# Peptides against a protein of PDB entry 5OK6: the designs that were tried, part 42

Target 1, 215 residues: chain A of PDB entry 5OK6
Amino acid sequence: ELPGLDSQWRQIENGESGRERPLRAGESWFLVEKHWYKQWEAYVQGGDQDSSTFPGCINNATLFQDEINWRLKEGLVEGEDYVLLPAAAWHYLVSWYGLEHGQPPIERKVIELPNIQKVEVYPVELLLVRHNDLGKSHTVQFSHTDSIGLVLRTARERFLVEPQEDTRLWAKNSEGSLDRLYDTHITVLDAALETGQLIIMETRKKDGTWPSAQL

## One batch from the design tools (peptide; aimed at target 1 Q214)

Design b2_p22_7 (made by RFdiffusion4)
Pose (drawn by RFdiffusion4):
Structure b2_p22_7 (pose): chain A 215 residues (1-215), chain P 22 residues (1-22)
Amino acid sequence: as target 1 above (215 residues)
Amino acid sequence: SAAEAAAEAATDASWKAQLAAP
């Protein structure tokens, strides 16, 4: 059952429960298509529960590239294309109005940057492959603030690399050559990695030689 | 051992071909 209009307003907009909730690293926020949010706002501010301004189910279809991979469209601007809600507010809105059938939520996380916290709406999507098959990829979203060491550990897990196997990473650049990702302590941002980039994990041979020594 | 070395050489050649492809 729907809460009253003022109750909905308080839950979604105010304090710890709503849009005013402070940004804390690691917390989840969700994207809501701006038109739908404005329609909900007009409804809850209008004083009439029976109004035709009732927004209906949340539908974020215009925010997705397609329904094959459900990727968020690039180039979206907060306040123009979408509004961010904390996880609780999103949960409440979905429980009240529903979410379009078959459509996934768009969940993003708060990250820490040198002097600010922000929701990372566009993390870096990396294609992780082993050197022997450059077409067999695990597509994984990493934060700009994740370390290269995390990228390596993730690649190892995704490919079920055994503990005794030694592995290291390369990145294929826009020129089609390879840059060695030497330092596992730096971040994806420091390494200037971009979405869609191919990250190659090579495995050391049993004799101690590396496949890349042949390049 | 010789069969493993031959399989590694074939894998290296295949990787080079994949990297050289447009």

Design b2_p22_7_s1 (made by RFdiffusion4, then SolubleMPNN; from b2_p22_7, 7 letters changed)
Fold by OpenDDE base, seed 2:
Structure b2_p22_7_s1 (fold): chain B 215 residues (1-215), chain A 22 residues (1-22)
Amino acid sequence: as target 1 above (215 residues)
Amino acid sequence: AAAEAAAEAAEDAAFAEALAAP
């Protein structure tokens, strides 16, 4: 049963537990398409449950680039294209109105940046390759707050690198040159890695030499 | 063994060339 309109408004817009609540690192937030959310606002503010303003099921279709991988469109703007809700508020709305059939929730994490918490709507998609097979990429998502060490571990896992094999990363820049990622403790953000960037895992040779040093 | 070593050397060389490319 749908709760009363005032109760819905208070539950979703309440600054302690609703849309206006403080962000906390590691929490899940969800995207809601702006038009649907505005229709919901109009419905609950209208005070008439029998009104023609009933929003129906949550439908985020306009936020997706495709219905296969459910990737978001690029360049979506908070407050224009979507609203962010904390997990509790999202689950209430889904419980009350439903979600469009077959459509996944758009869950995102709060990340800690040096001076602010932010919902990371767009994680970084890196193209992981081996130095000896540049044509075979693995696309992997990382947070801007993930370490280069995590990228390296992920690459090693994806390529089934043995624990005794020594590996290091290179990033291909926009100019086509390769920059070695020396510091594995810095973040993806600090390393200025971008979506679609090629990251090359170099494996040390059995003779103890590096492929890159044989020039 | 020699063919495998030659293939590895060619792959390493291609990577080295990619590093040297401006």
Scores: peptide ipSAE 0.261, ipTM 0.828, DockQ to the pose 0.358
OpenDDE base, seeds 1, 3, 4, 5: peptide ipSAE 0.239, 0.086, 0.254, 0.225; ipTM 0.819, 0.711, 0.824, 0.814

Design b2_p22_7_s2 (made by RFdiffusion4, then SolubleMPNN; from b2_p22_7, 8 letters changed)
Fold by OpenDDE base, seed 1:
Structure b2_p22_7_s2 (fold): chain B 215 residues (1-215), chain A 22 residues (1-22)
Amino acid sequence: as target 1 above (215 residues)
Amino acid sequence: DEAEAAEQAAEEAAFKAQLAAP
């Protein structure tokens, strides 16, 4: 059963779990398509539950690039294309109105950057490859706040690298050259890694030489 | 084994070529 319209408004907009609540690192937030949200606002502000302004099920279809992988379109803007809701508010709306059949929720995490907390709508998708098999990539998502060390560990795990094998990373830059990721303590953001960027894991040879050192 | 080694050698050569690119 739908709560009273005023109760809905208070819970979603002004509640302790509302849209305006402080961001907290590691918490989940959800995207809601802006038009649907505006329709909901109009409905609950109208004061008539039987109004023709009833928003129906949440439908984020316009935010997706495809309905296969459910990737977001590039260049979506908060407040224009979507609104962000904390998990509790999202779950309330879904419980009240439903979500379009077969459509996944658009869950994102709050990340902490040096001077700001934000919902990371676009995590970085990296193409992980081995230096000796550039054609076989593993696409892996990383936060901008993840360390290069995590990228390296993830690459080692995906490629089943033995603990005794030494590895290092190279990033293919926009000029097409390879930049070595020397510092594993910097973040994906600090390294300026971008979605779709090729990251090459180099494995040290059994003779103790690096494949790249023979240049 | 030999075909896989040859493929890996070719891919390693491609990696080295990318390193040598300006």
Scores: peptide ipSAE 0.345, ipTM 0.863, DockQ to the pose 0.310
OpenDDE base, seeds 2, 3, 4, 5: peptide ipSAE 0.134, 0.318, 0.328, 0.314; ipTM 0.739, 0.846, 0.854, 0.850

Design b2_p22_7_s3 (made by RFdiffusion4, then SolubleMPNN; from b2_p22_7, 9 letters changed)
Fold by OpenDDE base, seed 5:
Structure b2_p22_7_s3 (fold): chain B 215 residues (1-215), chain A 22 residues (1-22)
Amino acid sequence: as target 1 above (215 residues)
Amino acid sequence: AAAERAAEEAENEAFKAALAAP
């Protein structure tokens, strides 16, 4: 059963546990399509539970570019296209109104940037490949705050690299050349890595030489 | 630092050449 309209408003819009709560690194937040959210606001503020302003189930369809991979459209703007809700508030709305059949929730993480906490709506999708098999990519998502060391470890895991094997990364730049990722302590953001960028894992040979050392 | 950068550049060029090879 739906709770009272005033109770719904207080659970979702409050500054302690609702939409206005402080961001904390590592927490999950969810996107809600703006028009649906505004319809819900109008419904609960109207004070009539039987009103024709009933929002129906949550439908984020307009935020997705496709219904196969459920990727977000590019260039979505907070407050214009969507609102962000903490996990508790999102789960309340889903429990009360439901989510469109077959549509996944749009879950995102709070990240810590040098001067601000932010919900990372667009994590970086990298194409991981081996130096000797550039045609077989693994698409993996990373935070802008993840280290190059994490990218390297993830590549090693995906390619089942043995612990004793030495590996290093190269990034294909916009000019089509390769840049070696020497510093594994910098972030994906610091390395200026972007979605769709090819990252090449080079594996050291058993003779102790690198493939790239041979022309 | 200069020697390291020169070695890094040489490795990069070698790898690019190796990957560009038919």
Scores: peptide ipSAE 0.085, ipTM 0.643, DockQ to the pose 0.053
OpenDDE base, seeds 1, 2, 3, 4: peptide ipSAE 0.099, 0.053, 0.066, 0.061; ipTM 0.664, 0.609, 0.644, 0.652; seed 1 fails the geometry check

Design b2_p22_7_s4 (made by RFdiffusion4, then SolubleMPNN; from b2_p22_7, 14 letters changed)
Fold by OpenDDE base, seed 3:
Structure b2_p22_7_s4 (fold): chain B 215 residues (1-215), chain A 22 residues (1-22)
Amino acid sequence: as target 1 above (215 residues)
Amino acid sequence: DEEELEQQRREEEAFKAQLAAP
């Protein structure tokens, strides 16, 4: 059963776990399509539960580029296209109104950037390959705040690299050349890695030589 | 397999070629 309209408003907007709650790194937030959210606001502010302003089920369809992989459209803007809600608020709304059938929640994480916390709506999707099999990529998402070391570890895991094997990363730049990722402590953001970028994992040969050293 | 090794060699050469690209 739907709670009272005033209770809904207080829970979602003014509660300790409401929309205005401070962002905390690592927490999950959810995207809600802006039009739906505004309709909900109008409904609960109207004070008439039987009004024609009932928002219906949450429908984020306009935020998705595709309904296969449920990728977001590029260039979505907070406050214009969507509203961000903390997990508690999202779950309340879903419990009250439902989510469109078959549509997944749009969950995103709060990340800590040097001067601000933000919900990372668009993580970086990298194409991981091996130096000796460039045609077989593993697409993996990373946070901008993830280290290059994590990218390397992830690549090693995906390619089933044994712990004793030594590996390093190269990024294919916009000019088509390869830049070695020497510092594994910098972030994906600091390395300026972008979605769709090819990341090549080079594995050291058993003889102790690197493939790249044999040009 | 030998064919797989040959393919890996070709891919490694492609990698090296990209390294040599300006």
Scores: peptide ipSAE 0.365, ipTM 0.879, DockQ to the pose 0.308
OpenDDE base, seeds 1, 2, 4, 5: peptide ipSAE 0.159, 0.328, 0.063, 0.297; ipTM 0.691, 0.864, 0.644, 0.850

Design b2_p22_8 (made by RFdiffusion4)
Pose (drawn by RFdiffusion4):
Structure b2_p22_8 (pose): chain A 215 residues (1-215), chain P 22 residues (1-22)
Amino acid sequence: as target 1 above (215 residues)
Amino acid sequence: DPSKVTDEELEEWSEKQAEEEE
């Protein structure tokens, strides 16, 4: 059952429960298509529960590239294309109005940057492959603030690399050559990795030589 | 020098590595 209009307003807009909730690293926020949010706002501020301004189910279809991979469209601007809600507010809105059938929520996380916190709407999507098959990829989203060491550990897990196998990473650049990702302590941002980039994990041979020595 | 490899050379090298592993 729907809460009253003022109750909905307080839950979604205010304090710890709503849009005014402070940004804390690691917390989840969700994207809501701006038109739908404005329609909900007009409805809850209108004083009439029976109004035709009732927004209906949340539908973020215009925010997705397609329904094959459900990727968020690039180039979206907060306040123009979408509004961010904390996880609780999103949960409440979905429980009240529903979410379009078959459509995934768009969940993003708050990250720490040198002097600010922000929701990382566009993390870096990396294609992780082993050297022996450059077409067999695990597509994984990493934060700009994740370390290269995390990228390596993730690639190892995704490919079920055994503990005794030694592995290291390369990145294929826009010129089609390889840049060695030497330092596991730096971040994806420091390494200037971009979405869609191919990250190659090579495995050391049993004799101690590396496949890349042949390049 | 991996930094000087072309796309074709990289694909050929990958196929060679797959064969060596077989």

Design b2_p22_8_s1 (made by RFdiffusion4, then SolubleMPNN; from b2_p22_8, 8 letters changed)
Fold by OpenDDE base, seed 2:
Structure b2_p22_8_s1 (fold): chain B 215 residues (1-215), chain A 22 residues (1-22)
Amino acid sequence: as target 1 above (215 residues)
Amino acid sequence: DPSEVTDEQLEKHSAEVAEEEA
């Protein structure tokens, strides 16, 4: 049963647990398509539960570019295309109205940036490859706040690199040259790694030489 | 406003940091 309209409004918009609550690093937030959210606002503010303004189930279809991978459209803007809700508020709306059949929730994490918290709507998708098999990429998502060390560990795991094997990363830059990721303590953001960027894992040879040093 | 930092601004900042480190 739907709560009273005033109760819905207070639950979703309250400053402690609602839409306007402070962001906290590591928390999950959810995207809601703005037109649906505005329809819901109109419904609950109208004061009539029998109103023709009933929003129906949450439908985020317009936020997706595809229904296969459920990727977001590029260039979506908070407060224009979508509204961000804390997990609690999202779960309330889903419990009250439902979510469109087959659509996944659009869950995103709050990240800590220098002097700011932000919901990371677009995590970085890197194309991980081996130096000896550039034709076989693995797409993996990373936060901008993830370390290059995590990217390297993830590449090692994905490629089943043995613990005794030594590895390093190279990024293909915009000029098409390869920049070595020397510092593994910097973030994906600090390293200026972008979505769709090719990251090459080089494995040290048994003779102790690097493949790249022989080119 | 913290919410005003766009993804394009993050990408631009990332590019600027890379140019300063190069």
Scores: peptide ipSAE 0.023, ipTM 0.553, DockQ to the pose 0.023
OpenDDE base, seeds 1, 3, 4, 5: peptide ipSAE 0.021, 0.025, 0.010, 0.020; ipTM 0.578, 0.537, 0.382, 0.583; seed 3 fails the geometry check

Design b2_p22_8_s2 (made by RFdiffusion4, then SolubleMPNN; from b2_p22_8, 7 letters changed)
Fold by OpenDDE base, seed 5:
Structure b2_p22_8_s2 (fold): chain B 215 residues (1-215), chain A 22 residues (1-22)
Amino acid sequence: as target 1 above (215 residues)
Amino acid sequence: DPSKVTDEELLAHSEEVAREEA
């Protein structure tokens, strides 16, 4: 059942638990298409539950580039294309109005960057490959705040590398050359890794040599 | 120096390594 319009406004727009609440690292926030949200605002501010301004179900279709992988369009801007809601507020709206049939929620995490918290709308998608089989990639999503060590562990897991095998990473740069990711403690952001970038996992040979030492 | 390797050289080396591991 839909709560009263004033109650809806207070639940969604409040500064403690609603849209205006402080960001907290690791929390989930959700994208809502801007026009739908503005329609909802107009509806609840109008004070008439029977108003023709009823927003209907949440429809984020315009935010997606495809309905197969449900990838977001590039270059979406907060406040222009979408609004961000904390999980509680999102779940209220979904419970009251529904979500368009078949659409997934657009869930994103708050990340902590130097001196700022941000909802990471666009995490990094890396193409993981083995040095000996560059044609077989695994696309894996990472946060900009994830360590290179996590990328390496993920690559090892995806390629079923044995615990005793030594591995290291290379990133293919924009110039087409390979940069070795020496420091596994730096972040994906610090390493300037980008979506679609090829990350090559090299495995040490049994003789203790690296394949790339022959290059 | 892998940092200066061309795509073609990298591919050729990848194939060589794959043959050595087979």
Scores: peptide ipSAE 0.083, ipTM 0.705, DockQ to the pose 0.883
OpenDDE base, seeds 1, 2, 3, 4: peptide ipSAE 0.052, 0.025, 0.023, 0.041; ipTM 0.676, 0.589, 0.538, 0.662

Design b2_p22_8_s3 (made by RFdiffusion4, then SolubleMPNN; from b2_p22_8, 6 letters changed)
Fold by OpenDDE base, seed 3:
Structure b2_p22_8_s3 (fold): chain B 215 residues (1-215), chain A 22 residues (1-22)
Amino acid sequence: as target 1 above (215 residues)
Amino acid sequence: DPSKVTDEQLEEHSKRVAEEEA
């Protein structure tokens, strides 16, 4: 059953726990399509539960570029295309109005950047490959705040690298050359890695030499 | 110097390494 309109407004727009809640690193936030959210605002502010302003189920269809991978469209802007809600507020709205059939929630994480917390709407999608098989990529998403060490561990896991095998990463740069990712403690952001970038995992040979030493 | 390796050189090297590991 739908709560009273004033109760809905207070739960979703409550500055302590609602839409205006302070961002906290690691928390989940959810995208809501802007027009739906505005329709909901108009409905709850109108004071008539039987109003023609009833928003219906949440429908984020316009935010997706495809219904297969449920990828977001590029270039979406907060406040223009979508509203961000904390998990509690999102779950309330879904419980009250429902979510369009078959659509997944658009969950994103708050990340800590040097001077700001931000909901990471667009994580970095990297193409992980082995140095010996560049044609077989594994697409993996990483946070901008993830370490290069995590990228390396993820690559090792995806390629079933044995624990005793030594590995390192190269990034293909915009010039088509390779930049070695020496420091595994820096972030994806610090390394300036971008979506669609090829990341090459090199495995050390049994003789202790690196394949790239033959280049 | 891998930092100066072209895409073509990388592809050729990758093939060689794949052949050596097979």
Scores: peptide ipSAE 0.139, ipTM 0.760, DockQ to the pose 0.893
OpenDDE base, seeds 1, 2, 4, 5: peptide ipSAE 0.079, 0.111, 0.085, 0.064; ipTM 0.699, 0.732, 0.703, 0.684

Design b2_p22_8_s4 (made by RFdiffusion4, then SolubleMPNN; from b2_p22_8, 6 letters changed)
Fold by OpenDDE base, seed 2:
Structure b2_p22_8_s4 (fold): chain B 215 residues (1-215), chain A 22 residues (1-22)
Amino acid sequence: as target 1 above (215 residues)
Amino acid sequence: DPSKVTDEELAAHSAKVAEEEA
């Protein structure tokens, strides 16, 4: 059953779990398509539950570039294309209005940057490859706050690298050259890694030499 | 809100870090 309109407004906008609540690192937030949200605002502000302003089910269709993997369109802007809601507020709206059939929720995490908390709407998608098989990539998502060490561990896991095998990463830069990721403690952001970037895992040879040392 | 870094600002920051490390 739908709560009273004033109760909906207070819960979503002004509540402790409302849209304007402080961001906290690691929390889940959800995208809501802006036009739907504005329609909802008009509905609840109108004071008439029987009004023609009823928003219907949440429909985020315009935010997706595809219905296969449900990737977001590039270049979406908060406040223009979507609003961000904390998990509690999102779940309230979904419980009240429903979500369009077949659409997944657009869940994103709050990340901690040096001076700000942000909902990471676009995690970094890296193309992980082995030095000896550059044509076979694994696409993996990482946070900008993830360490290069995590990228390396993930690559090792995906390629079934044995614990005793030594590995290191290279990033293909915009100039097409390879930059070695020496520091594994820096973040994906600090390393300036971007979506679609090729990350090459090099495995040390049994003789103790690196394949790249012979290039 | 000055408390929100845009994705464009994040991308610009990553690009700047890349330039400073080069």
Scores: peptide ipSAE 0.021, ipTM 0.596, DockQ to the pose 0.022
OpenDDE base, seeds 1, 3, 4, 5: peptide ipSAE 0.016, 0.015, 0.015, 0.012; ipTM 0.512, 0.462, 0.474, 0.460

## One batch from the design tools (peptide; aimed at target 1 N173 I200 Q214)

Design b2_p23_1 (made by RFdiffusion4)
Pose (drawn by RFdiffusion4):
Structure b2_p23_1 (pose): chain A 215 residues (1-215), chain P 23 residues (1-23)
Amino acid sequence: as target 1 above (215 residues)
Amino acid sequence: TYDERKALYTSISPELKAWSEAF
């Protein structure tokens, strides 16, 4: 059952429960298509529960590239294309109005940057492959603030690399050559990695030589 | 766009492809 209009407003807009909730690293926020949010706002501010301004189910279809991979469209601007809600507010809105059938929520996380916190709407999507098959990829979203060491550990896990196997990483650049990802302590941002980039994990041979010594 | 970048980065040169298939 729907809460009253003022109750909905308080839950979604105010304090710890709503849009005014402070940004804390690691917390989840969700994207809501702006038109739907504005319609909900007009409805809850209108004083009439029976109004035709009732927004209906949340539908973020215009925010997705397609329904095959459900990727968020690039180039979206907060306040123009979408509004961010904390996880609780999103949960409440979905429980009240529903979410379009078959459509995934768009969940993003708050990250820490040198002097600010922000929701990382566009993390870096990396294609992780082993050197022996450059077409067999695990596509994984990493934060700009994740370390290269985390990228390596993730690649190892995704490919079920055994503990005794030694592995290291390369990145295929826009010129089609390879840049060695030497330092595991620096971040994806420091390494200037970009979405869609191919990250190659090579494995040391049993004799101690590396496949890349042949390049 | 993402598709353009993915296509750019997954466009394997003949040398890199031959090296990959060597294993």

Design b2_p23_1_s1 (made by RFdiffusion4, then SolubleMPNN; from b2_p23_1, 11 letters changed)
Fold by OpenDDE base, seed 1:
Structure b2_p23_1_s1 (fold): chain B 215 residues (1-215), chain A 23 residues (1-23)
Amino acid sequence: as target 1 above (215 residues)
Amino acid sequence: SFDEKVARYTAISEELRAHSESY
């Protein structure tokens, strides 16, 4: 059952727990298509629950580039194409109105950058490969704030590397050469890694030598 | 370098700002 219209408005729009609440690093926020949200606003502000302005199910279809990988369209703008809601507000709306069948929520994380907190709508998508099998890639999303260490651990997990095996990362740069990612404590942002960039995991040989040392 | 890091942070912050405007 839907709450009263005024209650809906207060729960979603109030500055303490709603859309305008402060961003906190690590929290999940959700994208809602702008036109749907505006329709909802008109509905709840209209004061008539039986109004023809009822927004129906949340439908973010216009935000997706495809319905296979559910990738967002490039160049979407907050306030124009979508609004951001904190998890609680999103879950309320979904519980009240539903989400379009088969459509996943668009969940994003708050990240902390120098002097700002923002919802990271477009995380970095890296192509992870092994040095000995460049034809098999794992595409994985990372935050700009994730460490190179996390990228390495993720690569090890995806390639089922045993704990005793020693591994390191290389990034293919724009010039086509390979740069070693020596410091695993720096972030993806600090390493200037970009979406679509090839990251090569090198595994140390059993004889203790690195494959790249023989090049 | 530090300058490259700062430049990168600035670029990402501007990108995020450009896609995350006020309501």
Scores: peptide ipSAE 0.020, ipTM 0.489, DockQ to the pose 0.021
OpenDDE base, seeds 2, 3, 4, 5: peptide ipSAE 0.018, 0.014, 0.014, 0.019; ipTM 0.466, 0.454, 0.390, 0.454; seeds 3, 4 fail the geometry check

Design b2_p23_1_s2 (made by RFdiffusion4, then SolubleMPNN; from b2_p23_1, 10 letters changed)
Fold by OpenDDE base, seed 1:
Structure b2_p23_1_s2 (fold): chain B 215 residues (1-215), chain A 23 residues (1-23)
Amino acid sequence: as target 1 above (215 residues)
Amino acid sequence: SFDEKVARYTAISPELQAWSDSY
């Protein structure tokens, strides 16, 4: 059952628990298409529950690039294309109005950057490949705040690398050359890794030599 | 800086070069 219009407004826009609440690292936030949200605002501010301004089900269709992988369109801007709601507020809206049939929620995490907390709308998707197996790749999503060490561990896990095998990462840069990711303590952001970037996992040979060092 | 955190290599083994060229 829909609560009163004033109650809806307070629950969603309340600065303590609503849209304007402080971001906290690790929390889930959700994207809501801007036009729907504005329609909802107009509805609840209008004071008439029977108004023709009823927003209907949440529809984020315009935010998606495709309905197969449900990837976001590139270049979406907060406040212009979408609003961000904390999990509680999102769940309230979904419970009240529903979500368009078949659409997944657009859930994103708050990350801690050096000087700011931000909802990471666009995490980094990396293409992981072994240097010696060109036929197999793994596309894996990482936060900008994830370490290169995590990328390496993830690659090792995905490719079932044995613990005793020594591995390291290379990134293909925009010039087509390879950048060795030798510092595993820096973040994906610090390494300037981008979505779609190819990451080579090199495995050390049993003789102790690296394939890349052999001229 | 990026340059301090990442080392660039252009002279790699033929195997790795072939891989780099494949994608």
Scores: peptide ipSAE 0.238, ipTM 0.773, DockQ to the pose 0.079
OpenDDE base, seeds 2, 3, 4, 5: peptide ipSAE 0.191, 0.023, 0.015, 0.145; ipTM 0.750, 0.556, 0.415, 0.795; seed 4 fails the geometry check

Design b2_p23_1_s3 (made by RFdiffusion4, then SolubleMPNN; from b2_p23_1, 9 letters changed)
Fold by OpenDDE base, seed 4:
Order: C-alpha cells, then sequence, then structure tokens
Structure b2_p23_1_s3 (fold): chain B 215 residues (1-215), chain A 23 residues (1-23)
C-alpha cells in the first residue's frame, strides 16, 4: 500500500535517513533518474493521490548505455541526470512504485577520498591481461580507493596464478608505452588509472628472470 | 602534486614497447 503523500515525502527527503543524509563510507546508495524523481516530487507535493502526475514505476532506462551489461552512460551528472538515494529510501520507492521489469537497481558505494565522502558512480573499469597473452582479458571494476595491491591480487586470482609465482603490474599509458606500477600500496586514483586502461600482469620466470628484462 | 605522486610510483619502460605495440 502506498503511504500518504506527506509520509512519502518525509521518508525520502528527511535529513536523517533520506536523500540529504550524510554520506558514510561503505554504504550503498542508488541512482534514480532525474525526471522520474521530479515527477514523484510533483506528485507528492501536489497533495492529490489521484493526480495525473502519478510517476508510475521507477525507470532508469535513460541512464543506461546498454541493457546487456547495464552500464551507465558516461558523463551523467548528479542533480541533472539522476538523484542519489540511500538504500532505505530507494527500497521504499521501489516498494511503493516498483522498478521497471528486468531493470537492475543502480547501486553504488560511498567511498572515502582524502577529504570528502563521495558516492562512486563511476568505478574504474580496468582491462587485465597477461604479458604473454594480450588477447585474453578480464575486465574488472575497481574503486578509485582500491590499492594497486588489490588490482594485482585480483589479476592473480582471475588468471589462476599460483601463490608461489611472483607477479607485477604494468599500465599502458596515454602515450602507448608501459608504466610499471612499483608501489602496490597506492590507490587506483593515485596511480591515475582510468576506465578502459590496459593493465598487464607480468609473471616472473622459474629461473628468477622477468620476461620484460629480455625485451 | 598528483603528477608528482604518479611519477614517484611508476616508471616508463621503453623495453616493453613491444608489448604495448602488439596490443
Amino acid sequence: as target 1 above (215 residues)
Amino acid sequence: SFDEKVAKYTSISPELLAWSQSY
């Protein structure tokens, strides 16, 4: 059953648990398409439950670039293209209005950057490959706050590298050359890694030599 | 700076151009 319009407004927009509540690192937030949200606002502010302004089911279709992988369009802007809702508010709206059939929720995490909390709408999608087979890739999403060490561990796991094997990472830079990622303690952000960037995992030979040293 | 941080943790290896060009 749909709550009263004032109750809906209060539950979604209240400063404690609603849209305007403080961001907390690690929490889930959800994107809602801006036009739908504005339609909902108009509906609940209108005071007439039978109004023609009823928003219908949540439909984020315009935020997606594809309906296969459900990737977001690039360059979406908060407040213009979408609003961010905390998980509780999102689940209320879904419960009340439904979500378009087959469409996944757009869940994102709050990350802690050096001086700000932010909902990370666009995680970094890296193309992971092995030095000896560039044709076999794993596309993996990472937070900007993830360490290079996590990228390395993830690459090792995806390529089934044995624990005793030594590995290191190279990033293909904008000039087309390779930059070695020496410090595994820095973040993806600090390493300036970008979506679509090629990351090459090099595996040390059994003789203790690196393949790259023989090029 | 951000650029200085990146430069500190990464180095260009010209020797790996073969890998970069093969992709």
Scores: peptide ipSAE 0.028, ipTM 0.594, DockQ to the pose 0.071
OpenDDE base, seeds 1, 2, 3, 5: peptide ipSAE 0.023, 0.028, 0.025, 0.025; ipTM 0.577, 0.590, 0.607, 0.545; seeds 3, 5 fail the geometry check

